# Peptides against a protein of PDB entry 6RGO, part 207

Target 1, 392 residues: chain A of PDB entry 6RGO
Amino acid sequence: MALKLLGFNQDATCFSVISSNKGVTIYNCDPFGKCFELEKSTSNDEELDFLVEMLFSTSLIAVVDKTIGASKRKKLKIVNTKRKATICELTFPHEIMDVIMNRKIICVVLKSDQIFVYDISCMKLLRTIDVRGEKLKSTSKFRNSEAVGDIGVRVSLSTDNNSILCYSSYSKSDKENAPLNDIVVFDALKCIQINVLPAVHQSNIVCIACSPDGMLMATASEKGTIIRVFKTIDTENDEPILVNEFRRGSRPSRISEMKFNHDNTLLACVGESDTIHIFALPVTTTEADANEDDTLQQSSHSLSSSINGLQYISKGLANRFGKIIVSKIPTQSQQRHVAYIKIPENAKYRIGFPKDTTNTIHICGEDGNYLVYSIPRNEVGPCTLVKSNTFD

## One batch from the design tools (peptide; made by RFdiffusion4, then SolubleMPNN)

Design b2_p16_6_s1 (from b2_p16_6, 7 letters changed)
Fold by OpenDDE base, seed 3:
Structure b2_p16_6_s1 (fold): chain B 392 residues (1-392), chain A 16 residues (1-16)
Amino acid sequence: as target 1 above (392 residues)
Amino acid sequence: SKIEEIQKAMSEKMPL
């Protein structure tokens, strides 16, 4: 059977798939089993295409039927899975490209590069974000949708109640083909822009992940060779907003999904490569509990590896050229993965981190495998398979 | 109301 993966929910307790024969199916992870099915609306052998966003393990889901006709692709259905009933339907002026939610907010990304932000509790529109801005409305050359790689706005939302929205934006270059290489950090509840990260990659951003608490954000470009991790908020202490740079590989490969674990200690990525990569984030030890006391002169020659200057271009030049966030970090600071999972070549996989086990990762494949892996803590190496199930 | 049904769906677990 042809399977198409939709992904895990926010806490990796469920995942959703499209089955060509059944329609949308949601599986529970533990105990493993089918918990919901949405039947296909047509008897035709047409390739099913859906967006499904889950709200944790609740009976609330958002569904977009993309299978047939431009009208359906503009409709968001809010469905109760327990009742198998549509509660409400929203219609948009343009095709829906993505839907993300948490317990407070639902964001709807349109093909027009607009983000509609709603209060989920009442479905009230809080904000429409126009990522193109007013200047680009005149050059309404609709990108012809035929390019299977059409670079649209990417979004990620914190899974907590702070509801930090990170989205890709166009650089202020007067070039007709300005890349989507800026990031905007947005408080979706207050509808306030918190930060702007200019030129975080040289090419378009194709993948974004927000941490569960909204304090960190990971980005990958079309090249997918480098993953960058940023603080979402500027800290007063002149600390670099770029906290990590990870090397996935030397060969270009598209990253389709990235996720942080629930304690911000791990970042996983998956895509077109035969390998899921897991990176360790430095735990920011809050230096709070450095009690004053013991003067023990242990002259541990910490090899001050000269962190060759991240020349923080001082605040004075930032006003004239914008915040240069990505100075050429010397190639020496690029961290590798700490763990990996081998997956079948050309198999699409999705990833999820369960809330209760920070060293466990859930993965599911279009091959019909649901797999649970243990992540090694003390060594660089493969993850260990703990549990496997199959679905169709 | 539709709002009450949303709030209910947000509080109810998915069937197993």
Scores: peptide ipSAE 0.687, ipTM 0.971, DockQ to the pose 0.851
Fold by OpenDDE base, seed 1:
Structure b2_p16_6_s1 (fold): chain B 392 residues (1-392), chain A 16 residues (1-16)
Amino acid sequence: as target 1 above (392 residues)
Amino acid sequence: SKIEEIQKAMSEKMPL
């Protein structure tokens, strides 16, 4: 059967899938099992397509049926999974491309490059963000999104109550084909733009992850070779702060998802490659009293040329991107470990971090595998499989 | 109301 992964919830306690025979299924991770099923409304052999956004392990979900008819693709259903009932339905002027939420806010991304921000508690519209702005409204040439890979506005929302929204925006270039390579940071509760990060990549941004606290953001372009981590709110001399630059690989490969763990110590990425990568972030430990002595000379055994992509920001790259003041990341000799998971080359995977176990990652595949891995703390290496379950 | 049902759904866990 063809499975299509929808993803994990905010705390990796549940994941959702589309099954061609059943419709939408939600699985609980621990204990492992089905907790909700949305039956297929039509007997037709049409390929099922849905957006499903979960609110943690609550009975609240947002559902968009993208399968049948242009009218349903414009409808957001708020569903109670325990009651199997639609509470309310919102209709939009354009197709819904994405839905993201936390305990305060629901954001709806449209094919028109508009973001509708709602107070989830009452479904009141707080803001409509027009990412194209007023100048581009005249050229109603909807980019025929069919031929050039799914280049649209990308969004990520903090899982906390501060509700920091990060979204991709068009660069101010007067060219009709401006790339989506700027990031806007937005306070979704106050409806205020708080920061703008210009030209964070040379090509369109295809993946964004906000940290749970909204203080960090990871970005990847269509090339998917470099992941950049920025501060969201803090600036240095009115310029964006680049915290980390990670190399996923040398070959171009689309990154489909990135996630921070709940303490901002790890960043995971997954996509079209045979490998999930897990990067260590600098812990801002105020360790005043770290005694000098444990120079553990970790013998630099030559792990093969593929992992050598931890480019510490060498002094020379500051000149080619405008004044991105790379904060002097102290060249503290702490070799940040990189962990990895090998996955089947043709299987799409999704990732999630559980809240209570910061060194554990949950993954699920369109191959029907739900896997729990332990992440090594002090060494570069493979993750260890702890638990395996199957789903259909 | 629809608002009360949203708020209730936000407080209720999914069935196990």
Scores: peptide ipSAE 0.689, ipTM 0.971, DockQ to the pose 0.845
Fold by OpenDDE base, seed 2:
Structure b2_p16_6_s1 (fold): chain B 392 residues (1-392), chain A 16 residues (1-16)
Amino acid sequence: as target 1 above (392 residues)
Amino acid sequence: SKIEEIQKAMSEKMPL
């Protein structure tokens, strides 16, 4: 049977799939089992395509029927899974490309490069972000929308209530073909731009992950060889703070998903390669000025991995055009994975980090495997399989 | 209302 993965929810307690026979199915991770099924509305042998965004383990989901020939690609349905009922439907001027939510906000990304931001509690529109509109002041030519292949605005939203939205934007180049290589950081509750990270890659950004708390962001380009991690809000001398630069591989390979774990200590990535990579992030000890002198010498052997001082080379070489180019970290100082999972080459996988177990990762494949892995703490190596289930 | 149904769905667990 052809399965298509939709992904995990925010806390990796559920995942969603499209089955060619059943339609949309949502599985619970523990105990493992089917929670919800949305049956096919049509008996046609058409390849089913859906967007499904979950709100944690709640009965609230957002659904878009993207099936070819379905005049529904512009419709967002808010569904109660327990009642099997549509609560409301929103219609957009353009095809829906992505939907993301947390307990406060729902964001809808359109093929027009517009982001509609709603208060989820009342479905009130808070903001329309026009990612093209800032560029259209220079180019009156509507790019024929047909040539907008798999490159569009990418978004990620913090899973907390602060609702930090990171999205890709067009670089301010006078070139007709400016890449989507800028990042905007946006407070989705206050509807204000809080930061802009210019030219974080040389090519279009195809994957973004926001940390659960919204304090970190990971980015990958079409090349997928380098992952960059930035602070979202904090700046140093009005320049973006590059926290890490990771090397996924030497060969170009698309990254489809990245996720931080709950405590921002790990970043995982998955895509078209045979390998899920897991990277360690430096624990930023916030010096809480807890002046309490309690000399408990707990010799936590912190893995002083010789993080050779990534000097904050905040030396943005201001090129002659005032563009901060994030200087490429020398290949010798690029960090590699600390852990990995081998996956079948032809199976698409999705990843999730459970909240309660920071050293555990959930993965699911279009091969019908749901797998739970333990991440090694003290060594660089393969993850250990802890649990496996199958789905259809 | 639709708002009350949204608020209810946000507080209800998904069926097992």
Scores: peptide ipSAE 0.686, ipTM 0.971, DockQ to the pose 0.861
Fold by OpenDDE base, seed 4:
Parts: sequence; C-alpha cells; structure tokens
Structure b2_p16_6_s1 (fold): chain B 392 residues (1-392), chain A 16 residues (1-16)
Amino acid sequence: as target 1 above (392 residues)
Amino acid sequence: SKIEEIQKAMSEKMPL
C-alpha cells in the first residue's frame, strides 16, 4: 500500500501516516498500535493529501484535508480524536502549507508566506506575521513563489511553554530574487520579535529545527551539506552566536527534517539520503546547578574529553554594509556525525526523540517500518536497533 | 462551548 508519512508528535509518543486505503492513521509508539483513524471520505482513487499536527499524546489534533478541492486546503479542523469529532474549523485566505503546535500556541503557515499565530486554548488570533510584507517593506519587490513549489516559509516551534517560534525570512538584499536565508526568532506568546539571524545560508533555508526549550536552532539550506546551529535568544555584541557547524555530506541532498533531543545534546537529520545523521552538541553547562549537596562522586567520566570540538563561536563579521556574515567554521573543523542510521534509498523517513530517553531515536518510514534505535555514547558508529514494528 | 471542548481535548489522552 502507498504510505505517506506525516511525522512524529513533539515527544515521539505517536506518529501519523496517510494510508491510501484507510486515510489518516495515528499510531502510538509504546505500546505500539493504532490509536486514531480518520476514514477516507471519498471512494475515488485520488491521491490522499493531509496535514496532521498532533498535540503530544492528547486527543487534540489539527487536520487539513488537501486531497479534494482548493477550498478544503484553506480549512484547518481542530479534531478530538477520542470523540472522532471536529471541535472547530478555521478558514484561511490561502492554502495551508504547514501547521505546528505546542501546549500554548498553534501556528498556521500559508502559501502567501503568512504565519497565523493562535492561542490554542481559545483559538484566539494573537498575530499575523506577513513575511512577504516584511520583504516588501525592505525590498519593494514581490517574489512570485509559485514557480518553485519547494521554496516557502519554514517554521519550527519550541515544544515547551515558552513557545519560541523560528521562521525563515527574506534577506534585505535589493535583488529581485532575495533568498529565504534570514531567520527570525519570535516569542509567540508575547508576539514580539526577539532576534534576527541574517544570511545564515547562501541559498534558501529549507529546514529549521528549534530545540525543545527554544534556546537552540538548527538550519539547513537547499544544498543540505552544512547544518548550522545557533543560539536563538542570546547574542554576542548584537551578533548571532553560531554554536555548531555540522557537515552532513559532501554531495547536495535535501534535508526534510531535523530534531534536537530533549536535553539538547544531539541533533538528528533525515532527508533524501540513505542515512540519518546524528550530531553531538556541546553540553552547555548552565552554571546554576553548582550549589546542591555533597554526596555521590560517582566518577561518570562524561564524554567531555574527546570532543575537543573547537567551539568556533564564529562571531558574525559585520561587513562594510552592516550585513552580518556568519563566519564559516573551517571545512576541516566541521564536525561529522557521531552516529548514523542506514535507511533504504528513496524511502522517506521521519524522526523523533522521546523525552524519557535522550540516547534513543524513533524513526518511521513510508516502507511501513517503525524503528527504535539506541545511539552509541562513547564511539562514532551505527545506531543499534532496539525495537521494530510494522504498520500499513 | 468550543473552548471547553478544546480544553477537554487538550487534557484527554488519545485512545489506545
């Protein structure tokens, strides 16, 4: 059967798929099994297209039916999965491209490069962000985005209650075809812009991941060869802090998804390549936990020693035009993956990090495999398969 | 209300 992956929820406790025969199915990861099914409304052999965003393992989901008619592509349904009922429906002026949520916020991305930010608790509109309008204010030129179906505004939202929203924006370049290579960091609760990271890549950003706590952000361009990790809020001399620059590969390959683990020690990426890459992040010792009590000096030789990853805190260099140039980490000092998973060629996979096990990754494929891997701690190597299930 | 139904859905676990 043709499966289409919709992805994991925020804590990798559930994943959603489109089955050509059944419609939308949500699986629970542990215990493994179907927890929700949305039946296909049409008997036609039409290719099913849906957006489904889950709110953790709750009965709240957001659904967009993109299969039938241009009008449905503009409708967001908030559904109770336990009741199998639509609670409310929102209609937008343009096609919905993405939906992301946490316990506080739901963000709706439109084909118009608009982001609608809602308080999820009452579905009150808090903000409309017009990424094109921001561009037009800076460049006076409209980009006809229709010609390149893959290039639109990308978003990621922190899974915590702080609700840090990262989105791609247009560079302030006077070029008609200004790339989506800036990042805006936005407090979705307060509806304020808190940071801007200019020109984080040379080409359009196609993938963004926010850390669960919203303190880190990973970005990848259309080339997908380099992943950059930035601090979201913190700046050094009003310049963006580049924490890491990872090399996924030497060959161009699209990255479809990136995720941080719960403690910001790992970043995983997946895409068109036969390999899921997992990168180690430097543990930021927050100075705060220095004060509590004396007892068990179990010398856990933490992995601190061998990752003499020179923290190239690449200071942004302001060019003569006040443009921040993110200093590139030298190609020789670009960190490689610490772990990997081989996946079938041409199989689309999605990734998730469970909250309770920072060294475990969940993956699911359009091949019908749900796989749980253990990530090696002390060595660079393949992940170990711990659990496998199949779905249809 | 729709708000009460949202709040309920946010507090309820998905069925297994």
Scores: peptide ipSAE 0.692, ipTM 0.972, DockQ to the pose 0.864

Design b2_p16_6_s2 (from b2_p16_6, 8 letters changed)
Fold by OpenDDE base, seed 2:
Structure b2_p16_6_s2 (fold): chain B 392 residues (1-392), chain A 16 residues (1-16)
Amino acid sequence: as target 1 above (392 residues)
Amino acid sequence: KKIELIQEAMKEKMPV
């Protein structure tokens, strides 16, 4: 059977798949089992294509049927899975490319490079972001829409209630073919732009991850060789703060998904390579106000792994045109993975971090495997398989 | 009605 992975929910308690014979299926992770099925509406041997966004383990899902005709590709259905009922339907002027949500906000990304931001509680439109319209009136000759299917606006949303939205934007270069290599940080609740990170990569950004709290973001370009982690809100001397630069590999390979764990200590990435990479983030001790008093000498040997201080080389070479070029960290100081998982080369995988176990990762494959791995804490090496299930 | 159904679905767990 051909499986197509849709992904995990925000807390990795469920994942969704498309089965050629069944339609959309949602699985619960623990206990493992099928919890929802959306039957195939047509007897035709047409390849099923859907977008499904879950709201945690709730009965609320957003569904876009991309299988049948251009009209359905423009329709967002809000469905109650327990009642098997459509609550409401929204129709957009263009094809829906992505849907992301949390407990406050739903964002709909269109093929027109528009982001529609809604209050989920009432489905009221809060903002339309036009990522092209912020670029001056270069006559939008629709880039011949057929061949460029893979290059569009990428988005990520914090899973918390602060609802920090990170999206890729076009660089302000006068070149007709400006890359989607800027990042905008947006407060989706207040509808305010918080920050702009210019030219974070040399080519189009194809993957973005926001941390659960919205304080960090990870970015990868079409090359997928380097992952950059930035602060979203905080700036230093009005410059973007680069926290980490990770090397996934030497060869170009597309990254399809990145995820932070729930405490911002790990970043995982998956894509077209045979390897899921897991990177360690430095624990920024927020100096909580150490009220002076309690002398309890518990010698927690913090393994100060001497991750030699990545000096914030915020040496923005002010290039002659006032563009802050984030200085490339020297290749020798680029951090490698701390852990990895080998996956079949021919199977697409998706990743999720469970909330309650910061050193556990959930993965699922188009090969029909749902796998739970333990991440090593004290050594660089392979993850250990803890649980395995199969689905069809 | 539609708003109430959204608020209900947001509070209701998916069947297991």
Scores: peptide ipSAE 0.661, ipTM 0.966, DockQ to the pose 0.850
Fold by OpenDDE base, seed 3:
Structure b2_p16_6_s2 (fold): chain B 392 residues (1-392), chain A 16 residues (1-16)
Amino acid sequence: as target 1 above (392 residues)
Amino acid sequence: KKIELIQEAMKEKMPV
């Protein structure tokens, strides 16, 4: 059967798929099984296209039917899965491109590069963010949306109650084709811009992940060779906002999804390549009370030496050209993956981190495989398959 | 009514 993956929920307890025969199906991960089905609205052999965003393991889902006609593509349905009922419907001026939510906020991304921010509890509009800004309204020849189908505003939302929204924005370059290579950090609850990270890549940002707590973000460009990890907030201590740079590979490959684990120790990425890459983040040990005493010369090859090379370059450039966050970091500081999973070529996969097992990753494929892997802690190598299930 | 139904759905687990 033709499957289309929609993704995992925020805690990887469920995943959603489009089945060509059934419509939208939600699977529970443990125990593995089908927990919800949304039947097709039409008997036509039309390729089904949906957006489905889950709210953890709750009966609340957001659904956009993209299959039939320009009108449905502008409608967000809030559905109770247990009651099999639409609670409310919102209509937007433009096609919905993405929907993301947590327990506080729903963000709706439109084809117009607008982000609508709602309080989920009452469906009150808190903010409309216009990413193009007012200046481009006059000269907006609609980018001929045919060839540029993949370039739009990308968003990620923290899964916690802080509701930190990270989104891609257009650089202030006077060029008619300014890339979406800035990141804005936004408090979605207070509706305040917290930070702006200019020119975090040389090309458009195509993937963003926010950490569960909203303290970190990861970004990848159209090249997908380098993943950058940033602090969302400027710390007073002159610490570089760029905390990590990871090399996925030397060959260009699109990254479709990135996820942090629940304790911010791992970052996984998946895309068009035959490999899911898992990177280790340095645990920022807050220097809590290191009491003086135990001089045990454990030759911990401190990963600190690579980070210190980053600090020296940032201080010198910051004074002369404003917040140049991405100095030309020497290619030597680029960390590789610590773990990987091989997947079939051309199979689309999604990734999720379960909350209670920080060294476990859930993956599902359009091949109908749901797989649970254990991530090695002490060695660089393949993940170990722990559990497998199939779905149709 | 609609708000109460949202808040109910947010508290209710999906059937397993």
Scores: peptide ipSAE 0.663, ipTM 0.967, DockQ to the pose 0.840
Fold by OpenDDE base, seed 1:
Structure b2_p16_6_s2 (fold): chain B 392 residues (1-392), chain A 16 residues (1-16)
Amino acid sequence: as target 1 above (392 residues)
Amino acid sequence: KKIELIQEAMKEKMPV
């Protein structure tokens, strides 16, 4: 059966899939089982395509039917899963490309590179972000939809109530073909731009992850070889703070999803490669805990590999053309994965971090596997399979 | 009505 993965919810308590026979199915992770099904509206052998965004383990979901007809692709349904009922519908001027939410905000990304920001509690429109800006409205050249179809505005939203929205934006190049290689950090509640990270990659950004607290952001380009982690809000001398640069691999491979764990200690990535990579982040010791002088001299010689937190002040080489080039971390100082999971090359996987267990990762595959892995703490190596379930 | 139903769904857990 052809399964298509939609993904995990914000806390990895549920995941959603499209089954070619059934329609949209939502599974609970623990206890493992089917929670909801959206039956097919049509008996046609048309390839099912849906967007489904969950609000944690609540009965609220957002659904876009992308299968049939241009009108449905523009329609967001807010559904109560327990009642099996549509609460409301919103219609957009363009096809919906993505939907993200937390307990405060729902963001709808359109094919027009517009982001509609709503207060979820009342479905009030707070902001329309036009990522192309006013100047590009005159060039009605829709990029020919077929060959470049995968490059659009990418978004990620913090899972907390602060509702930090990170999105890819076009660099200020006079060229009609500006890359989507800038990042904008936006307070979705206040509707204020907080920060702009210019040219964070050389090519289009295809994956973004915001940390649960909104303080960190991970980015990957279409090359998918390097993952960069930035502070979202904090700047140093009005320049973006690069916290980490991770090497996923030497071979180009698309990253489809990245996620932080709930304590910002791990970043996982998945994509077209046979490997899920998990990277360790430096614990940002908030300087606040330095004042408890509690003298517990427990001499455990943990090999603190002196990760000298070289605050690589990205000396933005202001090249003569005013382009801030994020300085590449030297290839020798690029951090490797701390852990990995091998997956089938031909199976798409999604990832999620559970809230209650910081050293576990949930994964699900289009092969019908739901897997729970333990992440090694002290050793670089493979994750250990803890639980396995199958779905259809 | 619609707003109340949204706020209800946001507080209600999916069946397990």
Scores: peptide ipSAE 0.667, ipTM 0.967, DockQ to the pose 0.835
Fold by OpenDDE base, seed 4:
Structure b2_p16_6_s2 (fold): chain B 392 residues (1-392), chain A 16 residues (1-16)
Amino acid sequence: as target 1 above (392 residues)
Amino acid sequence: KKIELIQEAMKEKMPV
């Protein structure tokens, strides 16, 4: 049976799949089992194509049926899974490419490079973001390239209530073929642009992940060799803060998905390679204001460790092209994975981090495997399989 | 009606 993975929900409590025989199926992770099915609307052996976005483990889902005709590809259905009923339908001017949501916001990405931002509670349109802007309206040659659905606006949304939206944007280069290599950070609730990260990669950004709290973002280009992690809101001298630069590999390989764990200590990536990579992030010690009163006078000696900050002045070639964020991170400090999972080379996998277990990762494959792995804490090595289930 | 049904669905858990 042909399975197509749609992915995990925001807290990895559920995942969704397309089955050629059944249509859309949602599985609960624990206890493992089928919790929803949306029957296929056609009797024909047409390849089923759907977008499904879940709202955690709630009965609210957003569905786009892409199987039948160009008109349905423009329709977003809000469905109650418990009632098996469509609550409302929205129609867009262009094909829906992606749908993301949290408890506050739903974002709809169109083939026109527009992002429609809604208040989920009432389905009120808050903002239409035109990523092309006014200058590029004329050259909307819809790339008729059916096959590589790969170059378009990418989005990620924080799973918290702050609703930080990160999206890829066109660089300000006067070239008609500007790459989608800028990132915009957007407050989806206030409808305000917070930050712009220019030229975070040399080529188009194909994958973005926002942290659950919206404080971090990860980016990968078409090359998929380097993953960059930035602060979303904070800037240093009006310049973007690069927190980490990770090396996934030396060979180009597409990254299809990245996710942070719930405490921002881990970043996982999956794609066309035989390996899920897990990277450790530096623990930002939030100074917990331990306002605890306790008067103990202990004379801790002032060890003035002179950290000679090696200012690696990368002499950026100040050529006329916009300031590429030249990684101030030396190529030697490109961190490798701390953990990995081997997967079949020909199987598409999706990843999820459960909320309550920061060192556990959920994965599911188009091979019909749902797997739970433990991530090693104190060593670099393989993840340990803890639980396995199969689905059809 | 439609808004109330959205608010209901957002509070309901999927069947397990």
Scores: peptide ipSAE 0.669, ipTM 0.968, DockQ to the pose 0.837

